# Ledger of designs, part 94: peptides against a protein of PDB entry 3NZW

Target 1, 212 residues: chain A of PDB entry 3NZW
Amino acid sequence: TTTLAFRFQGGIIVAVDSRATAGNWVASQTVKKVIEINPFLLGTMAGGAADCQFWETWLGSQCRLHELREKERISVAAASKILSNLVYQYKGAGLSMGTMICGYTRKEGPTIYYVDSDGTRLKGDIFCVGSGQTFAYGVLDSNYKWDLSVEDALYLGKRSILAAAHRDAYSGGSVNLYHVTEDGWIYHGNHDVGELFWKVKEEEGSFNNVIG
Target 2, 222 residues: chain B of PDB entry 3NZW
Amino acid sequence: QFNPYGDNGGTILGIAGEDFAVLAGDTRNITDYSINSRYEPKVFDCGDNIVMSANGFAADGDALVKRFKNSVKWYHFDHNDKKLSINSAARNIQHLLYGKRFFPYYVHTIIAGLDEDGKGAVYSFDPVGSYEREQCRAGGAAASLIMPFLDNQVNFKNQYEPGTNGKVKKPLKYLSVEEVIKLVRDSFTSATERHIQVGDGLEILIVTKDGVRKEFYELKRD

## One batch from the design tools (peptide; aimed at target 1 T21, target 2 D126)

Design b2_p29_8_s2 (made by RFdiffusion4, then SolubleMPNN; from b2_p29_8, 12 letters changed)
Fold by OpenDDE base, seed 5:
Structure b2_p29_8_s2 (fold): chain B 212 residues (1-212), chain C 222 residues (1-222), chain A 29 residues (1-29)
Amino acid sequence: as target 1 above (212 residues)
Amino acid sequence: as target 2 above (222 residues)
Amino acid sequence: SVYLNPNAQALFERGNAIAKELHERMSAQ
């Protein structure tokens, strides 16, 4: 798995691969590792698929309850804290989660929280999470700047996942790409890693270790 | 050594068509190398045009299917006999599975039906309730043999347009019900030849807008 | 590193351990 999220002048980019594995077996190439919690919040998934899928869906329900009670959208800070508190209650029980809660509120602006099953909750500008995270960071950190255009930011997210998919055996399939704005998230499609690889190789002259 | 789980073998296979879905399973039930039954159906019509199979430890599978059937009844009771949608069924099954997160059902669960747009739908579950909607999924003993074949024949993986030097993938298309049935039969026939835990009979449940149809075919009785 | 994996083998092992413990408790009674 490789998931990433980063803040920039245009909001948040979220990009994830779609491979699931069971040991050396590729269980799926089409897993949705982004949970659309609500129109304004995204959760990413790494670790146990069921743990992430179940609890981030549950989080969506809690966020909806908050909105009904408080008559306002839940903050990204509050949403991530709900999840963090939950996983903390299960500390030692064997949950496996590495998630990013991403959203844009008027009060907070573009906001990313990392939450894991060890009880860690971190606010930050850039996170890569999963077995391919180091490969994604290599590309992302090298090209990141706050002043990226939306187009360049989307490409950078996609390109960083591609780098991870190329080097991490546990990452691959496709790239699912999102842009989070004040008005909510926008899905920017599913990009097959194989097709994307050849396109990028041709356009950039990159991946010279592979003969075309 | 005490082991609360058994393995009853068998294989299941789901394929979604454009306006239909198929869920198939062999009828062999085995423990170790001993055949318990040559005809033990493991694919069930659960009502509301939803078919379900939970393959692995048969006792867990039967328990899960029974719980889901009860959930369907409760849904009707609570919602004035409203039909349970396939996506809602998937969510319900997730809760059933994850409710035993720390002592899981030892099964690979697949359901098939039609989505709210009348399109074929197959959902596959891990033992603790992660699920995905897919065009096809094999589960059980021969899944490792069948799934690559399905990837090739249903998802057209590793198939390319001629003359493109392998750079252009073959476009995805839906298979007809006849093509799917043939593919299922061929898959199970091949699996039976290569895996001792698969055989005896093949039961196929086909879901269309008109309801659930059952077909049965003999497999090798070894 | 944490990665998405639907493999429940570790969960089954835990389940087996719990079941074994329960069995042992029942047998000692």
Scores: peptide ipSAE 0.177, ipTM 0.807, DockQ to the pose 0.054
OpenDDE base, seeds 1, 2, 3, 4: peptide ipSAE 0.244, 0.133, 0.135, 0.173; ipTM 0.804, 0.811, 0.812, 0.814; seeds 1, 2, 4 fail the geometry check

Design b2_p29_8_s3 (made by RFdiffusion4, then SolubleMPNN; from b2_p29_8, 10 letters changed)
Fold by OpenDDE base, seed 3:
Structure b2_p29_8_s3 (fold): chain B 212 residues (1-212), chain C 222 residues (1-222), chain A 29 residues (1-29)
Amino acid sequence: as target 1 above (212 residues)
Amino acid sequence: as target 2 above (222 residues)
Amino acid sequence: SVYLDPNARARFERGNAIAAKLHETMTAQ
């Protein structure tokens, strides 16, 4: 798995691969590793598929309950704290989660929290999470700027996942791409890694370790 | 070392069509190298046009299916006999599986039916309740043999339009019920030849708007 | 089980091992 999220002048980019594995077996190439919690809040999944899918869906329900009780959308900070508190209760039980809670509220603006099953909760501007994270960081860190255009930021997110998919055997399938703004998240499509690889190689002259 | 799990072998296969879905399974039940039964059905009609199979440790599979059937009954009770949708069924099964997250049902679960739009739907689950809607899924002993075949024949992976030099993928197309049944039969016939835990009989449940139809075919008994 | 990263397997297996030990303890008592 490779997931990433980063803040920039235009909001948040979220990009993830879609491969799931069971040991050396590719279980799926089409897993949705982004959970749409609400129109303004996303959760990403790395680690155990069931743990992430179950608890982030549960988180969505908690966020909705908050909205009903408080008559306002939950903050990204509060949403991430709910999840963090939950996984902390299960600490040592064997949950496996590496998640990013990404969203927008009027109070916070664009916000990213990293939450994992080890009890870590971090606010930040850039995170890559999963077995391919180092490969994604290699591309992302080298090209990241706060002042990226939306188009360039989307491409950078996509390109970083592609790099990880190329080098990490546990990452691949496709890239799912999101842009989070003050108006909510926007889905920017599913990009097959096989097709994307050859396109990028041709356009950039990159991936020269592979002969076309 | 304590091992609460057995492995009863077998294989299951789900395929979603345009306006139908199929869930198939062999009828062989085995422990190690001993055939326990040559006819032990593992695909079940659960009502509301939902068919289900949980393949692996048969005791866990039977327990899970029974719990789901009970959930369907309770759903009707609580919702004035409202039909349980396939997506709601999937969520329910997730909760059943994840409720035993730390002592899982040792099964690969597949359900099939029609979605709210009348389109074929197949959902597959890991032992702890991760699930995905897919066009096809194989589970069980011969899944590793069948799944690549399904990728090729249902999802048209590694198939390209002639004359495009491998640049244009074959477009996705729904298969007819007859094509799907043939594909299922061929898959199980092939699996039976290569895997000792698959054989004896093949039971296919076909879900359409008109209900669930069952078909049976003999497999090799060796 | 399906994993989204290699490290998930190790954590899951540890959880299962703990569960198995608990069952052994309950059956031995």
Scores: peptide ipSAE 0.241, ipTM 0.785, DockQ to the pose 0.063
OpenDDE base, seeds 1, 2, 4, 5: peptide ipSAE 0.173, 0.173, 0.255, 0.221; ipTM 0.776, 0.773, 0.769, 0.776; seeds 1, 4 fail the geometry check

Design b2_p29_8_s4 (made by RFdiffusion4, then SolubleMPNN; from b2_p29_8, 11 letters changed)
Fold by OpenDDE base, seed 5:
Structure b2_p29_8_s4 (fold): chain B 212 residues (1-212), chain C 222 residues (1-222), chain A 29 residues (1-29)
Amino acid sequence: as target 1 above (212 residues)
Amino acid sequence: as target 2 above (222 residues)
Amino acid sequence: KVYLDPNAQAKFERGTAIATELHERMSAQ
């Protein structure tokens, strides 16, 4: 798995691969590693598929309950805290989760929290999470600027996942791409890694370690 | 050493069509190298046009299916006999599986039916309840043999339009029920030849808007 | 068992082993 999220002048970019594995077996190439919690809030999944899928879906329900009770959208801070508190209750039980809670509220602006099953909760501007995270960081950090255009930011997110998909055997399939703004998240499509690789190689003159 | 899990072998396969879905399974039940039964159905009509199979440890599979059937009954009771949708069924099954997250059902679960738009739907689950809607999925003993075949024949992986030098992929299209049944039969006959835990009989449940139809075919009994 | 990364498998297996051991202990009482 490779997931990433970063803040920039235009909001948040979220990009994830879609491969799931069981040992050396590729279980799926089409896993949705982004949970759309609400129109303004996304959760990313790394680690155990069931743990992430179950608890982030549960989180969505908690966020909806908050909205109904308080007549206001839950803050990204509060949503991430709910999840963090939950996984803390299961500490030592063997949950495996590496999640990013990404969203926009009028109070907070664009916000990213990293939450994992070890009890870590971090607010930040840039996170890459999963077995391919170091490969993604290599590309992302080298090209990241706060002042990126939306187009360049989207491309950078996509390109960073592609790099990870190329080097990490546990990442691949496709890139799912999101842009989060004050008006909510926008899905920017599913990009097959095979097709994307050759396109990027040709356009950039990159991936010169591959003959073609 | 205490081992609470057995492995009863077998294989299951789901394929979604445009307006139908198929869930198939062999009828062999085995422990190690001993055939317990040559006809033990493992694909079930659960009502509301939902078919289900949980393949692996048969005791866990049967328990899970029974629990789901009970959940369907309770759903009807609580919701004035409203039909359970396939997506809601998938969510329910996730909760059943994840409820035993720390002592899982040792099964690969597949359900098939029609979505709310009348399109074929197949959902597959891992032992702890992660699930995905897919066009096809193989589970069980011969899944590693069948799944690559399905990738090629259902999802047209590694197929390209002739004359394009591999630049244009074969377009995705739905298969007819006849084509799907053929693929299922070919998959299981091939699996039976190469895997000792697959054989004896093949039951295919076909879900359409008109309900569930069952077909049976003989497999090798070796 | 489906995993999104290889580290998840190890954690799951360890957790399951612990749960199994606890079950054995409870059954032996």
Scores: peptide ipSAE 0.211, ipTM 0.799, DockQ to the pose 0.062
OpenDDE base, seeds 1, 2, 3, 4: peptide ipSAE 0.170, 0.134, 0.194, 0.207; ipTM 0.799, 0.799, 0.802, 0.799; seed 1 fails the geometry check

## One batch from the design tools (peptide; aimed at target 1 V31, target 2 P127)

Design b2_p30_1 (made by RFdiffusion4)
Amino acid sequence: SPPLPHSPSTEFWTGGGGGGDSPAPPRSAS
Pose (drawn by RFdiffusion4):
Structure b2_p30_1 (pose): chain A 212 residues (1-212), chain B 222 residues (1-222), chain P 30 residues (1-30)
Amino acid sequence: as target 1 above (212 residues)
Amino acid sequence: as target 2 above (222 residues)
Amino acid sequence: SPPLPHSPSTEFWTXXXXXXDSPAPPRSAS
């Protein structure tokens, strides 16, 4: 698994791979590691497939309940805390999740929270989570500028997940892109590494190792 | 010490067609190197046009299927006999499985039917509720032998248009019920050849808008 | 004789993710 989310001039970019594993067994190449909490809230998934899916779907129900009660969209900070506090209640029970809660509110602007099953909760501009996180950091950190165009930022996030899908035996499948503005999240497609790799290699001239 | 889990072998397979779906499983039940039964059904019609199989530790698989069938019964009781759509059944199974997160049903579960548009549908589950909709899925002992074959023959993976220099992928034309039954039978004869826990019989449940049909085929008994 | 190994298909899946029918996104772009 490789997931990343980063803030920049144009909002937030979220990119994830789609591989699921059972050890060295590739369980699936077509899993959705991003959950649309609501039109302005996204959650990313890494770790235990069932823990992430179950508790992030539950988080969506909790956020919806907040809107009915308060007649107002839930903040990114509060939404990430609900999950953070829930997971903390289970500390020591073996839950396994590396998560990112990304969204936009007039009150907070573009906002990213890293939340994991250890109970750690961190606000930040850049996060890479999962077994492939360091591979994504390598490409993302060395090309990141706050002033990236929406187009360039979408590409960097996509390229970073691709770097991780190439080097990490536990990451791969396809890349799912998202862009977050004050008008909510915009889905930017599912890019199969099976074609995305060769296309990027030719057009970029990178991945110079692998023989084509 | 006491081990609450055992392994009863068996292999299950699910393929979705455009307007049908199939869920197949061998009828052999095993413990270690012995055969408990050469015919012990493992794929079930749960009503509302849903077939399911929970493969792995059979006691857990039975408890789960029994609990789900009772769930469909109560769904009707509580919602004015409304039909439980396959997507709703999948979320329901997720909660049943995750409900035992800290003492799991040790099973790999697959269900099949039609979605609300009448299209074929297959869902597979992780032991603790992780699930995804998919075109096909092999589960159980021979899953590692069969899933690669299905990726090739069902979803045409690694296959290209001849003479296109590997540029044009083989189109994703869709399989008829006849072509699917062939892939299923071949899958199980192959699995019976290479995996000692697979054999004796093959039982397939076919689901269409007209309901659930069953077909049976013998397998090698060795 | 030692017991036979369990199939990975019955083990806990990792990596995150999952879901049923994926609804169409409210907005999308190429």

Design b2_p30_1_s1 (made by RFdiffusion4, then SolubleMPNN; from b2_p30_1, 11 letters changed)
Fold by OpenDDE base, seed 4:
Structure b2_p30_1_s1 (fold): chain B 212 residues (1-212), chain C 222 residues (1-222), chain A 30 residues (1-30)
Amino acid sequence: as target 1 above (212 residues)
Amino acid sequence: as target 2 above (222 residues)
Amino acid sequence: QPPLPRSPSTWEVWGGGGGGEEPPPRRSAK
């Protein structure tokens, strides 16, 4: 798995791969590793598939209950804290979760929290999470600027996942790409890694370790 | 250390068509190298045009299917005989599986049916309740032998339009029920030749708007 | 031993997949 999120002048980019694995077995190439909690809030999934899927779906229910009770959308801080508190209660039980809660509220603006099953909760501007995270960071950190255009930011997110998909055997399939703004998240499509790889190689003159 | 799990072998396969879905399973039940039964069905009609199989440890599979059937029953009681949708069934099964997260059911679960638009649907689950809707899925002992074949023949992976120098993928299309049944039979016949835990018989449940149809085919009885 | 989940559950790898069916995107930039 490789997931990433970063803040920039235009909001948040979220990009994830779609490969699921069970040991050496590729279980799926089409997994949705982003949960759309509400129109303004996304969760990413890395680690144990069922743990992430179950608890982030549960989180979505808690966020909806908050909205119904308080008559306002939950903050990114509060949503991430609910998840963090839950996984902390299961500390030592063997949950495996590496998550990012990404969203926009009027109060907070564009916000990213990292939450893992070890009880860590971090606010930040850039996170890569998963077995391919270091490969994604290599590309992302080398090209990241706050002042990126939306187009360049989307490309950078996509390109960073592509790099991870190329080097990490546990990452691949496709790139799911999101842009989060004050008006909510926008889905920027599913990009097959095979097609994307050859396109990027041709356009950039990159990936010269692969002949073709 | 006591191992609470057995492995009863077998293989299951789901394929979604345009207006139908198929869930198939062999009828062999085995422990280690001993065939317990040559005809033990493992694909079940659960009502509401939902077919289900939980392949792996048969005791866990039977328990899970029983719990799901009971869930369907209670859903009808609580919701004035409302039909359980396949997506709601999938969510329910996730909760059944994840409810045993720390002592999982030793099963690979597949359900098949029609979605709310009348399109074929297949959902597959890991032992702890991660699930995905897919066009096809193999599960069980010979899943690793069958799934790559399904990728090629259902999803047309690595197939290209002739004369395009491999630049244009073969377009996705739905398969007919006859084509799907053929693929299922070929899959199980092939798997039986290469896996000792697969054989004896093949039971296929076909879900359409008109209900569930069952077909049976003999497999090698070696 | 219990069967493997759809994604690795080993903390050291931080790997594996998510998985699941989510509602279709509300907005697309296709």
Scores: peptide ipSAE 0.093, ipTM 0.735, DockQ to the pose 0.279; fails the geometry check
OpenDDE base, seeds 1, 2, 3, 5: peptide ipSAE 0.026, 0.064, 0.074, 0.055; ipTM 0.722, 0.752, 0.750, 0.743; seeds 1, 2, 3, 5 fail the geometry check

Design b2_p30_1_s2 (made by RFdiffusion4, then SolubleMPNN; from b2_p30_1, 10 letters changed)
Fold by OpenDDE base, seed 2:
Structure b2_p30_1_s2 (fold): chain B 212 residues (1-212), chain C 222 residues (1-222), chain A 30 residues (1-30)
Amino acid sequence: as target 1 above (212 residues)
Amino acid sequence: as target 2 above (222 residues)
Amino acid sequence: QPPLPRSPSTWERWGGGGGGEEPPPRRSAS
């Protein structure tokens, strides 16, 4: 798995691969590793697919209950804290989760929290999470700027996942791409890694380790 | 060392069409190298045009299917005989599986039916309740033999339009029920030749707007 | 990231390692 999220002047970019594995077996190439908690809040999944799907869906229910009770959307800080508190209660039980909670509230602005099954909760501007994270960071850190255009930021997210999909055997399938703004998240499509690879190679003159 | 799980072998396969879905399974039940039964159905009509199979340890599979059937019954009682949608069924099964997260059902679960738009739907589950809607899925002993075939024949993976020098992929299209049945039969006959835990009989449940139809075919009995 | 510690499979916890049965295949989004 490779997931990433980063803040920039235009909000948040979230990009993820779609491969699931069971050991050496490719279980799926089409897994949705972004959970749409609500129109303004995204969760990403790495680690155990069931643990992430179950608890992030549960988180969505808790976020909805907050909105109903408080008559306002939950903050990204509060949503991530609910998840962090939950996984901390299961500490040592063997949950496997590496998640990012991404959203935009008027009070917080664009916000990303990393939450894992060890009970770590971190606020930050850039996170890559999964077995391919180091490959994604290599591309992302080299090209990241706060002042990126929305177009350039979307491309950078997509390109970083593509690099990870190329080098990490546990990452691949397709890139799912999201842009999060104050108005909510926007889905920017599913990009098959096979097609995307050849396109990017031709346009950039990159991936010269592959002769074709 | 005590192992609470058994393995009863077998294989299951789901394929979604445009306005139908199929869920198929062999009828062989084994323990180790012994055939317990040559006809033990493992694909079930659960009502509401939902068919289900939970393949692996048969005791766990039967328990899960029974619990789901009960869930369907209670859903009707609680919601004035409202039809359970396939997506809601998938969510319910997730909770059944994840409720035993720390002592899982040793099964690969597949359900098939129609979505709310009348389109074919297949959902697959891991033992602890991760799930995905897919166009096709194989589960069980011979899944590794069948899935690559389905990738090629259902999802047209690695197929390109002639004369395009591999630049244009074969377009995705739905298969007819006859084409799907042919693929299912070919999958199971091939799997039976290469896997000792698959054989004897093939039962196919076909879900359409008109209900569930069942077909049976003999497999090799070696 | 440090490899997410593969939680000891609930299978290992139940002593399934000795019986030669593979733990139920878990989908990993790693």
Scores: peptide ipSAE 0.073, ipTM 0.751, DockQ to the pose 0.035
OpenDDE base, seeds 1, 3, 4, 5: peptide ipSAE 0.062, 0.076, 0.021, 0.076; ipTM 0.725, 0.753, 0.728, 0.740; seeds 3, 4, 5 fail the geometry check

Design b2_p30_1_s3 (made by RFdiffusion4, then SolubleMPNN; from b2_p30_1, 12 letters changed)
Fold by OpenDDE base, seed 4:
Structure b2_p30_1_s3 (fold): chain B 212 residues (1-212), chain C 222 residues (1-222), chain A 30 residues (1-30)
Amino acid sequence: as target 1 above (212 residues)
Amino acid sequence: as target 2 above (222 residues)
Amino acid sequence: QAPLPRSPSTWEVWGGGGGGLEPAPRKSAK
């Protein structure tokens, strides 16, 4: 798995691969590793698929209850704290979760929290999470700027996942790409890694380790 | 050390069509190298046009299917005989599986039916309740033999249009029920030849708007 | 306890059937 999220002047980019594995077996190439909690909040999935899918769906229910009770959308800070508190209660039980809670509220602006099954909760501007995270960071950190255009930021997110998919055997399938703004998240499509690889190689003159 | 899990072998396969879905399973039940039964059905009509199989440890599979059938019954009682949608069924099964997260049902679960638009739907589950809607899925002992075949024949992976020099992928299309049944039969006959835990019989449940139809085919009995 | 199929990494998504949620209705870009 490779998931990433980063803040920039235009909001948040979230990009994830779609491969699930069971050891050396590719279980799926089409897994949705972004959980759409609500129109304004995204969760990413790394670790145990069931743990992430179950608890982030549960989180969505808690977020909806908050909106109903408080007549206001939940903050990214509060949503991530709910999840963090939950997983902390299960500390030592063997949950496997590496998640990012991404959203844009008027009060907070674009906000990313990392939450893992150890109970770690971190606010930050850039996170890559998964077995391919180091490959993604290599590309992302080398090209990241706050002042990226939305187009360049989307490309950078996609390109970073592609790099991870190329080098990490446990990442691949496709890139799912999201842009989070004050108006909510926008899905920017599913990009098959096979097609994307050749396109990027041709356009950039990159991936010269592969002869096409 | 006591192992609470057995492995009863077998293989299951789901394929969604345009207006139908198929869930198939062999009828072999084994323990290690001993055939317990040559005809033990593992694909079930659960009502509401939903078919289900939970393949792996048969005791866990049977328990899960019974719990789901009971869940369907209670859903009818609580909601004035409202039909359970397949997406709601998938969510319910997730909760059944994840409710045993720390002592899982040792099964690969597949359900098939029609979605709310009348389109074929197949959902697959891991032992702890991660689920995905897919066009096709193989589960069980010979899943590793069948799934790549389904990728090629259902999802047209690695197929290209002739004359395009491999630049244009074969377009996705729905398969007819006859084509799907043929693929299922070919999958199981092939798997039976290469896997000792697959064989004896093939039961296919076909879900359409008109209900669930069952077909049976003999497999090799070696 | 029979080991569930797991990825080698604690950060890798593992699952027997893939963990996809149904896509939320696409907001039509108007």
Scores: peptide ipSAE 0.048, ipTM 0.724, DockQ to the pose 0.235
OpenDDE base, seeds 1, 2, 3, 5: peptide ipSAE 0.025, 0.027, 0.080, 0.031; ipTM 0.620, 0.734, 0.730, 0.714; seeds 1, 2, 3, 5 fail the geometry check

Design b2_p30_1_s4 (made by RFdiffusion4, then SolubleMPNN; from b2_p30_1, 13 letters changed)
Fold by OpenDDE base, seed 1:
Structure b2_p30_1_s4 (fold): chain B 212 residues (1-212), chain C 222 residues (1-222), chain A 30 residues (1-30)
Amino acid sequence: as target 1 above (212 residues)
Amino acid sequence: as target 2 above (222 residues)
Amino acid sequence: QAPLPRSPSVDEWWGGGGGGEIPPPRKSAK
């Protein structure tokens, strides 16, 4: 798995691969590793697919209950804290989660929290999470600027996942791309890695280690 | 070490068409190399035009299917006989599976039916309730033999239009029910030849707007 | 840099496949 999220002047970019594995078996090439918690919050999944899918969906329900009770959308900080508190209660039980909770509230602005099953909760501007994270960081860190255009930021997110998909055997399938703004998240499509690779190679003159 | 799980082998597969879905399974039940039964159905009509199979440890599979059938029953009681949608069924099954997250059902679960738009739907589950809607999925003992074949023949993976030098992928299209049945039969016939835990009989449940139809075919009894 | 979460294996739960057979795969987003 490779997931990433980063803040920039235009909000948040979230990009993820779509490969799921069970040992050496490729279980799926089409897994949705972004959980749409609500129209304003995204969760990413790395680790146990069921753990992430189940508890981030549950988180969505908790966020909805908050909105109904408080007549206000939940903050990204509070949403991530709910998840963090939950996984901490299961500490030692064997949950496997590496998640990012991403959203844009008026109070907080664009906000990203990393939450994992070890009980770690981190606020930050840039996170890559998964077995391919180091490959994604290599591309992302080299090209990241706060002042990226939305177009360039989307491309950078997509390109970083592509790099990880190329080098990490546990990452691949396609890139799912999201842009989070004050008005909520916008889905920017599913990009097949096979097609994307050749396109990027041709356009950038990159991936020269591959002949074809 | 103590192993609380058995493994009864067998194989299942689901394929979604445009306006139908198919869920098929062999009827062999085995422990290790000993055939317990040559006809033990593992694909079930659960009502509301939903078919289900949970393949792996048969005791767990049967328990899960029974729980889901009961869930359908209670859904009707609680919601004025409202039909359970396939997507809601999938969510319910996730909760059934994840409810035993720390002592999982030893099964690969597949359900098939029609979505609310009347389109064929297949959902596949891991043992702890991660699920995905797919066009096709194989599960069980011979899944590793069949799934690559389904990727090629249902999803047209690695197929390109002739004369395009691999630049144009074969377009995706829905298969007819007849084509799907042929693929299912070929899949199980071939799997039976190469896997000892697959054979004896093939039961196919076909879900359409008109209901669930069952077909049975003999497999090798070796 | 974010830490990598550990994913439980199928073998951890099922002891390497009950009855000597291959267990159903557990989906993992590693």
Scores: peptide ipSAE 0.020, ipTM 0.704, DockQ to the pose 0.036
OpenDDE base, seeds 2, 3, 4, 5: peptide ipSAE 0.021, 0.025, 0.019, 0.028; ipTM 0.722, 0.723, 0.710, 0.725; seeds 2, 3, 4, 5 fail the geometry check

